# Ledger of designs, part 21: peptides against a protein of PDB entry 2AUS

Target 1, 323 residues: chain A of PDB entry 2AUS
Amino acid sequence: ADIKREVIVKDDKAETNPKWGFPPDKRPIELHIQYGVINLDKPPGPTSHEVVAWIKRILNLEKAGHGGTLDPKVSGVLPVALERATRVVQALLPAGKEYVALMHLHGDVPEDKIRAVMKEFEGEIIQRPPLRSAVKRRLRTRKVYYIEILEIDGRDVLFRVGVEAGTYIRSLIHHIGLALGVGAHMAELRRTRSGPFKEDETLVTLHDLVDYYHFWKEDGIEEYIRKAIQPMEKAVEHLPKIWIKDSAVAAVAHGANLTVPGIVKLNAGIKKGDLVAIMTLKDELVALGKAMMSTQEMIERSKGIAVDVEKVFMPRDWYPKLW

## One batch from the design tools (peptide; made by RFdiffusion4, then SolubleMPNN)

Design b1_p27_6_s2
Fold by OpenDDE base, seed 4:
Structure b1_p27_6_s2 (fold): chain B 323 residues (1-323), chain A 27 residues (1-27)
Amino acid sequence: as target 1 above (323 residues)
Amino acid sequence: MSLIEEFRARIERLRRELEELLERMAK
């Protein structure tokens, strides 16, 4: 997910008016919340939906959504997008994920054999979604990007695993147990990463949110709640970006498709069909859309639809209509 | 503590913190 994408500049003379828009670092606290994403440390026990409902209650919100379900027993990184940012979670659903898992073996296995077999599960695996998944139960291939064994203590194996979105760690552990010949189950699971959200200084608990909301509402101290909420732009950091002219922003904010003349700069390696983030020159998220051209086509062409706009986030009035 | 023990202890802290929060929210 930390692939620094090259930025190709198409218009090096493009300027932005500092009076237009609300850059992620300059939003008033109420507006910051309206366009916010919490990097929640989901506790074990509740469903992801129950936790979202509690956040809505704690922060007095009308709408919120999560960046990919964690099972009730699973803890750790749950991005929760707030209010007007709620739909930014669609950018996080396809994002890679990392977990730390505790696997319990049902028999004794030499450590060297554990290490050897677990290494064979790096790469492509075939999985069937569990019954409780909102996804149709079809066999599907998923990528395991890496497995790092952290500790082995007899029958207990602690490991870090990086996976493609919708890889089921419980199913992975079951298959590892079968390959070891003794069987295994998932004792504990924690998500440590969901795309750009990881275990870092931005990770907050439900307790933190209660306390920080009280400090803001009762004491007038906004600093804590401001730090606890990330700008919605954080939720698209892993996507390829296209930066547009100030004159194109209002049209895209009204739901118009992005045309090639509106592009100032863009990431390398965009393919037709990719999910892309349309950004202002102040790094504000305007919209998500589907690339209708490659990066190369967007550079070489003078006209045409570059992005089919699927979801607008920016209000229509942040930038003036210049058409 | 082993990494396994620390990992279990971290999860158990989050469980206890949630229980305490739910008790506070019920008052």
Scores: peptide ipSAE 0.618, ipTM 0.945, DockQ to the pose 0.863
Fold by OpenDDE base, seed 5:
Structure b1_p27_6_s2 (fold): chain B 323 residues (1-323), chain A 27 residues (1-27)
Amino acid sequence: as target 1 above (323 residues)
Amino acid sequence: MSLIEEFRARIERLRRELEELLERMAK
């Protein structure tokens, strides 16, 4: 659920200098690419790693990484973080996923029974990772957030499913087939959401990227390639945020932990141990880190380490050293 | 078209577009 997180203001008088930093909407095209994430429509056939290698070739990039593996046969939403943004993918790995799946039943089942049984798979399910997974093959629980049946045509069932990260849809379909008593297999699978990335106007193909890069390099038209690349800040929209004073930005950009006096505003509901995004007052991503306090502790305390900084993204020179 | 037919057709279009792209990149 896109739960709009409440914003608690700690310092309502805090201002930001418009000359410092590079807000997501004001980056020159080269800098926008260096701090970009592509919402790629991954085609069926290639691995996620092959597709990342092709994007690097197409866009003449040194580094890129993806926000969570899609199997070769699976199409749809693959976030690809570019260059200096490459490590922002760590924010996307634990994020919820949505898929549209086509399940084929191995026997005839009344529609009412299909609907009733599939509804029973909403909630906690027990799964074992497949043999080909790098994940240890221990039994684990995973949450199915929702199942929405889109169409039933005889033995073919098209459905939307929202799941916890690392839920195996192939295994879910196998268990649904067993519960129906006839068996089933996954005919097709498409990922329609990965955290903040979904099927919308920002979704682009490999063909789009080739054409848009050509328009920029040969025709001098940057508009298309600019629209095809999202700012890295998009990749942290689903995280709880902490906004900091201009005077705290350079210290955090140098790898210092965030202390309580640096906080201007923050989201409600942060718990100790949560992954949080540290933002400027211009909504620039400074760093990712682990919350060392709850939201309530960050409000009530006058001092202490609020966030253990794990990964800095912002260059050290975007804001002045004010310490 | 049914939603199932549209869904299959969308996936098949992406497959064909990839094949065409790979042929362009091999030249």
Scores: peptide ipSAE 0.617, ipTM 0.944, DockQ to the pose 0.861
Fold by OpenDDE base, seed 2:
Structure b1_p27_6_s2 (fold): chain B 323 residues (1-323), chain A 27 residues (1-27)
Amino acid sequence: as target 1 above (323 residues)
Amino acid sequence: MSLIEEFRARIERLRRELEELLERMAK
């Protein structure tokens, strides 16, 4: 479930100047691309890096980055952040993932036993990263949020699984197969969600991108490429947010820490140390940072550093310097 | 089709589409 975070208003009289900034829905197409994220349907076969390289070629981009590696054989949701938004992928790396997996059992197992055993894998599991992972091969705990069996056909089991970032579905399937006593392997895997990015109308193929870029450059039709690219703000929808005064935006855009007087509204449940998105009153992403206070402290205090600004996205000139 | 068959067919379509794209980009 998309956890709808409560919004607490600290300053109900704060207004925003409509002439300042570029709200996500008001960006010219070139600027929209510069601050864009593609919800790519990654095909099976290529690496995530190869696909990013192709997108850069197709869209004539200097920079792009992906919101968490998909293995070559894995298809589906690969967020690709573009140009100035490239760095927003950092918000997606720790985000939960959903997959649909086809598991093939190496022996016959009653359906009731399959269902019972797979349910036992909901919750905390111990995994060892595969040898091919750049991650040190240490035992680690991961959360399986849910397992939903979609279909069982003899030895083939189709299931949906929600997992903590960096959970290895291949390893999960291997352990399920061991628990069933017959062994199992991953026949197919598709990622259906990466944080706020899911299989929906925003999911586009490499073909779509080729065609939509052509329609824009040759036919002057920007609508398709505009729809194919999400604003970078989409990539932070799952984060707790802090909305700031217009007078604070330029300072934060210059890399200044957010102080408590700059806060207009904020999400409930922010803890010290949380990654937070600093937003304008027009829902523009200014920066990512580390919360130095809880939500409650940000409400009660009159001064102090609320957020240690780690990464600025907004250009320095979108809002005037008011200091 | 079963959900398994549909799932396999969807993945196979993406493989074919990629092959077609690679052929277009090689010309």
Scores: peptide ipSAE 0.618, ipTM 0.945, DockQ to the pose 0.838
Fold by OpenDDE base, seed 3:
Structure b1_p27_6_s2 (fold): chain B 323 residues (1-323), chain A 27 residues (1-27)
Amino acid sequence: as target 1 above (323 residues)
Amino acid sequence: MSLIEEFRARIERLRRELEELLERMAK
């Protein structure tokens, strides 16, 4: 569930100048692309890296990055951050994932037993990373948030699964098969969610991108390509946010740490060490950073470093330097 | 169609669309 985080207001009189910045909905098409994220329906077959290379070719881009690798055979939601937004994918790597998986059982199992055993895999599971993973093959715990069986047809089991980032669905299916006593393998897998990106009206194919880019470049119709690209701010919707004064924006855009006096409002429940999004009062992403204070400390203190700024996204010239 | 059949069909559409796209981009 998109848990709406409570917003605590520190300065209810803070206003924003409408002439400064570029709100996500008001960016010229070229600027929108420069700060864009595509909710790509990755086809099965290619690597996530190959698909990113194709997007760069299709859209004539210098750089792009993806919001977490999908294996070649895996299809579905692959957020692809473009150009100046490329590093926003850092916000998506730790985000929860949802998949729809088709599991094939290697023997006959009563449906009631399938349902009972699969329910036992909700919660904490022990996994070994696959050999091809760049991650050290250490036993690790992962959370399975939910398993929803969609359909059972003999030995074929279609299910939805919500998981912690870096949970291996292939390994989950293998362990389910062992628990059932017959063995199982992953027949098909789609990712249906990556943090704020899901299967919705924003999901586009590579084919869509080719056509929409053509309509823009040859026919002068920007509407389709504009809709196919989400603002980079979408990629941080799941993060706790801190909204800052106009007078603080330029400093943060220059790489200065956010200090407590710059805060207008913030989400509840920020802990020290959390990844946070620093936003303008127009909901523009200024930077990502590490919280150096809790929400409570940011409310109670009059001064100090609130956020250690790790990655700036906003150009330095969108807001005036007021120091 | 069953949900399993629809799921398989959706994945297969994406395979075909990719093949068609690759052929289009090679011209």
Scores: peptide ipSAE 0.616, ipTM 0.943, DockQ to the pose 0.853

Design b1_p27_6_s3
Fold by OpenDDE base, seed 2:
Order: sequence, then structure tokens, then C-alpha cells
Structure b1_p27_6_s3 (fold): chain B 323 residues (1-323), chain A 27 residues (1-27)
Amino acid sequence: as target 1 above (323 residues)
Amino acid sequence: MSLIEEFRARIRELEEKLKELLEELKK
């Protein structure tokens, strides 16, 4: 479930000037692309890097980055952040992921036993990264949030699985197969969710991008390419947010830390050390940063550094300098 | 079709579409 975070208002009289900034829904198409994220349906076969390179060619972009590697054989949800939004992928790397997997068992197992054993893999599991991973091959815990069996057909088991970032579904299936006593392998894998990006109407193919870019450039029809690209703010929907005064925006956009007086409203449950999104009152992403205070401290204190700003996204000129 | 068959079919369709795209991009 998308955890709806409570919003605590600190300054109920704070207004925003409608002439400042570029809200996600009001960006000219070129600017929308510059601050865009594609919810790509990655085909099986290519690497995530190859697909990003193709998107850059198709859309005539200098920079792009993906919100978490999919293996070549894995299809589905690959968030691709564009141009000035490229670094927003850092918000997606730690995000939970969902997959649909087809597991093939190497022997016959009663359905009741399959269901019982797979349920035992919900919660904390011990994994070792695969040899092909750039990550040091140390044993680590990962959380399996849920396993939902969709279909069992003899030795084929289709299931949905929600997992912590960096959980290896191939390894999970291997361990399930061992626990069943017959062994198993991953026949197919598709990612159906990466944080706020899921299989929905925003999911687009490489073909869609080719066609939609053509419609824009040749026919002057921007509607399709506009819909195919999400605003970068989509990539931070899962993060706790802090909304700031117009007078604080330019300073943060220049890389200044957010101080407590700049806060208008904030999500409940922010802890010190959390990654937070700093937003304008128009829901524009200004920056990502590390919370230096809890939500409670940000409410109770009149001064101090609330957020250590790590990455600015907003241009310095969207809001006036009011200092 | 079973959900397994539909799932496999969807993956195959994406593989085919990719082949078509790669052929178009070579022209």
C-alpha cells in the first residue's frame, strides 16, 4: 500500500506566488522533458544501460539514468530519468520493488506444500549476491514484504513478490527450490513496480517513445510525448516531503541547507538521517537531502538546520533571491 | 489462457517488438 504520510502544517498562512517556478503540470514540453522520468517497459534482451542509450538517441538527449538495474533477461518497469532529472534515480535505488516471477520446480511437489513453504519466505531472508554483481558477495539480510501465488500449474509457479531493494529473485527461487527438496529455477521475471513507478497507464515501450517523439517533431503534436514522460516529482512520491516558503526556495536551489524557519509543512514520521524531498508549495522538487531533525524537532524548534541538502534539482532562477 | 501462458505471451511480445525496433533503427 502506498503509505499515505500525514501532512503537518507549521505555517497555515504561507502563500506561494503563482508567477514563480514551473509546477509539474505547467512545464513547457522541452522543460518537461528536461525534468522528466520515463516509466519504461524494458524489453528482455538488452541491458538497462543499452536501453538508456537508446532512449537518449530516440529523444535526442545528452544525459539519462535508470532507477535500478534490470538484468538483460528481465522485463518491465525501468524508471529512466532524463537530462536534469538524471540524478533523481538515487531516490529510486533504495525503493522497494515488486516482481512477477515464473518459477519452475525440478520435481513434483504437492500444491499445499508449495504454498506453505513459499509463505515461510515472507519476512527476512539471507541472501548472497550473485557473482555477476558489482556488489561484494557477502551474506546479507533482505526483506520479502509479501509473496502472492498467482497460479500453480504442475511444476510451474507464477507468483508476485514485493521485496527490499537489492533482493535477488533468482536467489529467492533457488532457496525456495531447496526448501521444497526438489530444486527450482527462475524461468521468467518481470518487474512490476519500482517505488512509485508501476504497471499502469504511464508504462511506455521504446516503440511508443519513437512514435511519440516523431508525432511531436514532425506533426507538432506534443500530447503523446508529454504523457509518456512523468515529471521528476513522480520519482520522489515515496519519500517524506518538506514544503518550504517561496523565500527559502532560491537559497536551497543554490545549495544552502534548509533551516527550520523555511518550513511551511512536512510529513509526519521523518527521522534524523532519512532521505527527504524538499518541495515548493507548488509541489516542485527543489532538492533531496538528509534530515538533520525529526518531524517533531522541526515543529518544536524555531531555528537550526532541518535538512542537509545533498542534491539540487531546481534551477537557481525559478524563484527570486529573497535574502 | 492460463495466467502463466498470458505472462509468457506478454514477454514474447516485448521480445518481438524489440526485434522490429532494432530492424527499423538499422534502416
Scores: peptide ipSAE 0.576, ipTM 0.930, DockQ to the pose 0.840
Fold by OpenDDE base, seed 5:
Structure b1_p27_6_s3 (fold): chain B 323 residues (1-323), chain A 27 residues (1-27)
Amino acid sequence: as target 1 above (323 residues)
Amino acid sequence: MSLIEEFRARIRELEEKLKELLEELKK
C-alpha cells in the first residue's frame, strides 16, 4: 500500500494561480466538513450503517458513506466520507486492509508448528464468501500479503494480517485451525488499516466527535473538529495520480474527460483500466476516473482521452472556464 | 499486561464508551 509512486513531469513550466480553488489545508471549517472523511474507530456492537447514521446525527449532516463494511462485532478503522465527499469511498473499497485478530485454537499445538503453518497462509488463498455476504458465494482467490504473529499464549494467537479487499479473516482462521488439525475460531477482530487510513493520531471515536462538535458550536473552538476530519484527498492517497493544468480543471469539473494536453505530471505505472485520481497542481481532488492509457502512452501521445471521468468532486466554479 | 490482554481491554473500553454514549443520545 505504501509504494511511493514515481512522479513523471510532462510540463515543468506549468504554474497554478493561488486565487483559484481551495487547497485541502485552506478550506474554511464548513467547507472542510463538506469535503471531509473521518477516520472513525468503529466500536463493536453496531453495524457500519448505524454508525454512519449516528455520525450524521452528531455532526448535523445530510449525507455520509463508509469506505467498506465492518461486521457488527468488528472494531477499528472505518473511513466515513461526509456530504460532497460521500462518493470518495469508491476509492477505498478495492484498497488493501490490515487487521489484528485473536484466534483461539480448539486444542494444544506446539508454538513452532503454529508459526510454520501460519506462514504457509501468506500468498494466495481460496475462499468462499460467507452466507451473510451480499457477494455471490463462488470460490475465489484472495491475497494474504503478510501474517505477523504478535503473541502466542497457549491456545490464544494474536496476529496482524494484511489482506486484499474482501478477504474474510474468519474464514482464514477456520482454515488455519483445520491445517493445525485441532480447529480454531475468531475470538476478536479489529481493523487497523483501510488503504491510507490507519491507527494513528487521526483515529477518532464517536465520543470525540460529540465533544469536538460541542466545542465548535457552543464554545466557538473549531480546532478539534477540524483535526478530527481529514480532507477527502486523504481517501485517494493510495491511488495513482494525474495532475492537470489550471486550464483543464473547469472542463473536468463539468464532467469532460481528461485529454492528454491537460496533463502536467503523473505517477509512473498507470495501466489502462486503473482507477486514477485527477488532481490540481494544489493537490485538490477534481475527479476519479478510469485510465484509458498507460503512463507511457500519456507521455508519448500528444492527443487523445487519457482518463474517462467517472465521478466529479470539485465544484464547477472553483476554477474559471478557460475554454 | 500481555499484548492479548491489552488488545481485549481496548475492545472492552470501546464497548463501555458506546453504552455511555447511547444513554446520552437518548436524553
Scores: peptide ipSAE 0.574, ipTM 0.928, DockQ to the pose 0.864
Fold by OpenDDE base, seed 1:
Formats: structure tokens, sequence, C-alpha cells
Structure b1_p27_6_s3 (fold): chain B 323 residues (1-323), chain A 27 residues (1-27)
């Protein structure tokens, strides 16, 4: 469930100037691309880096980055952040993931036993990173949020699984196979969700991008390429948000830390150390930063550093300098 | 078609579309 975060209003009289900034829905197509994220349906075969290189070639881009590696053989949801939005992928790294997996069992197991054992893998699991990972091969805990069996056909088990970031589905399937006593391997894997990006009408192929770019450049039709690219603000929908005064936007866009007087409204449940999105009153992403206070401290205090600004996205000139 | 067959078919379709695209990008 998209946990709808409560919004606490600190300044109910704060207004925004409609002439300042570029709200996500009002960006010209070129600016929309510069601050865009593609919900790509990654095909099986290529690496995530090869696919990003192809997108850069297809769309004539200087830079792009992906919101979490998919293995070559894995298909599905790969968020690709474009140009000025490239750094927004940092918000997607810690985000939960969903997959649909086909597990093949190496022996016959009664369906009731398959269902019972797979249910035991919901919750905390201990995994060792694979050899190919740049991560130290220490045992680590990961959360399996849910397992939903979709179909069982003899030795083939199709299931949906929601997991904490950096859970290895291949390792999960191996451990399920061991627990069943017959062994198992991952036959197919598709990612169906990466944080706010899922299998929906925004999911596009590399072919779609070729066609849509052609329609724009050759035929002057913007509608397809506009729909194929999400605003960068989509990539932070799952984060706690802090909305700031128009008078604070330019300072934050120049890399200044957010101070408590700049806050208009904020989500409940922010803790010190959380990654937060700093937004304008028009829901434009200004910056990502680390919360230096809880939500409660940001409400109760009159002064101090609320957010340590780590990554600025908004240009310095979208809002006037008012200090 | 079973859900397993549909799932495999979707993956194969993406793989074939990629092959077609790669041949187009070589021209």
Amino acid sequence: as target 1 above (323 residues)
Amino acid sequence: MSLIEEFRARIRELEEKLKELLEELKK
C-alpha cells in the first residue's frame, strides 16, 4: 500500500507566486526531459548500464542513471533518471522492490508443503551477498514483506514477492528449495516494482522510446514522449516531504541548509537521519537532504538546521533570491 | 493459457523485440 503520510501544516498563511518555478505539469517538453525519469521495461539480455547507454543514444542525452541494477537475465521495472534528474536515483536505492519469479523445484513436493514452507520465508531472512557483488560477503538480514503464490504446476512455482532493497531473489529461491528438501533454482525473474515505479501505463519499452522520439522530432508530436517520461518528482513520492516558503527556495537551490523558519508544511514521522525531499508549495523538487530534526522538533523549534542539503536539483534562477 | 505460460510469453516477447531493435540500430 502506498502509505499516505500525514501532512502537518506549520504556516497556513503561506502563499506561492504562480510566476516562479516550473511545476511538473507545466514544464515545456525539453525541460520535462531534462528533469525526467523513464519507467523502463528492461528486456532480458543486456546489463542495466548497456540499457542506460542505449536510452542516452535514442534520446540524444548527455547523462542518465538507473534506480537500481537489474541482472542481465532479469526483465521489468528499471527507473532511468535523465540529465539534470540523474542524481534522483539515490532516492530509489533504499526503496522496496517487488518481483514475479518462476522457481523450478528439483523434485516432487506436495502443493500444501510448498505453500506452508514458502509462507515461513515471510519476514526476516539471513542472506550472504553473491561473489559478483562489490559488497563485503558478510551475512546480512533482509526483510521479505510478502510472498504470494500465483500458480503451482508440478515442479514450477510462480510467485510474487515484496522485499527490502538488496534482497537476492536467487538466494531466496535456493533457500526455499533447501527447506523443501529437493532443491530449487530461479528459472525466470521479472521486477514489477521499484519504489513508486510499477507495472502500469507509464511502463515503456526501448522500442516505444525510439518511436516516441521519432514522432516528436520528425512529426512534431510531443504527446507520446511526454507521457513516456515521468517528472523527477515521481522518483521521490515514497520519501517524507518538507514543503518550504518561496523565500527559502533560492537559498536551498544555492546549496544552503534548510532552516526551521523556511518550513510551511511537512510529513509526520520524519526521524533524525532520514532522507527527505525538500519541495516547493507547487510540488517541485528543490533538493534531497538528511533530516537533522524529527517532525516534532521541526514543529516545536523556532530556529535551527532542519535539513542538511545533500543534492540540489532545482536551478538557482527558478525562484528569486530574497536574502 | 496458464499464468506461467503467459509470464514466459511476456519475457520472450521482450527478448524478441530487443533483437529487432538491435538489428534496426545497426543500420
Scores: peptide ipSAE 0.575, ipTM 0.930, DockQ to the pose 0.867
Fold by OpenDDE base, seed 3:
Structure b1_p27_6_s3 (fold): chain B 323 residues (1-323), chain A 27 residues (1-27)
Amino acid sequence: as target 1 above (323 residues)
Amino acid sequence: MSLIEEFRARIRELEEKLKELLEELKK
């Protein structure tokens, strides 16, 4: 569930100049692409890196990055951040994931037993990363948020699973198979969610991108390519947000830390050390940073560093320097 | 169709579309 975070208003009189910045819905097409994220339906076969290389070729881009690796055989939701938005993928790496998996059992098991055992895998599980992972093969805990069995057909079990980032579904299926006593393997896997990106009307194929880019470049029709690319702000929807005064935007865009006087409104429940998105009053992403205060401290204090700014996205010239 | 059949069909469709695209990109 997209838990709508409570918004606490600190300055109810703060206004924004409509002439400053470029709200996500008002960017010219070239600027929209420069600050874009594609919700790609990754086909099975290619690596996530190969698919990113193809997108750069198709859209004539210098740089792009993906919001968390899908294995070659895995299809579905791969967020691909473009050009100036490339670094926004850092917000997506720690985000929860959802998959639909087809598990094949190596023996016959009663359906009631399948359902009972799979439910026991909700919660904390112990996993060993696969050999091909750049991650040290240490045993680690991961959270399984939910398992929803969609269909059971003999030895084939289709299920939806919500997991913590870096949970290995193949390992989960292997352990389920061991617990069932017959063994199991992953027949198919599709990612259906990566943080705010899901299977919806924004999901596009590589073929769609070719066609839509052609319609824009040859026919002058920008509507399709505009719809195929999401604003980078979508990639931070799941993060706690801090909205800042127009007068603070240029300083943060120059890499200055956010100080408490610059805050207009903020989400409840920010803790020290959280990754937060710094937004304008027009919901433009200025920067990502580390919270140096809790929400409560940001409300109560009159001064101090609220956010240590780690990554700036907004150009320096979108808002004037007011100092 | 069963949900399993629909799920497999969707994956196959993506594989086919990729093959078509790769053939077009070779021209």
Scores: peptide ipSAE 0.572, ipTM 0.928, DockQ to the pose 0.873

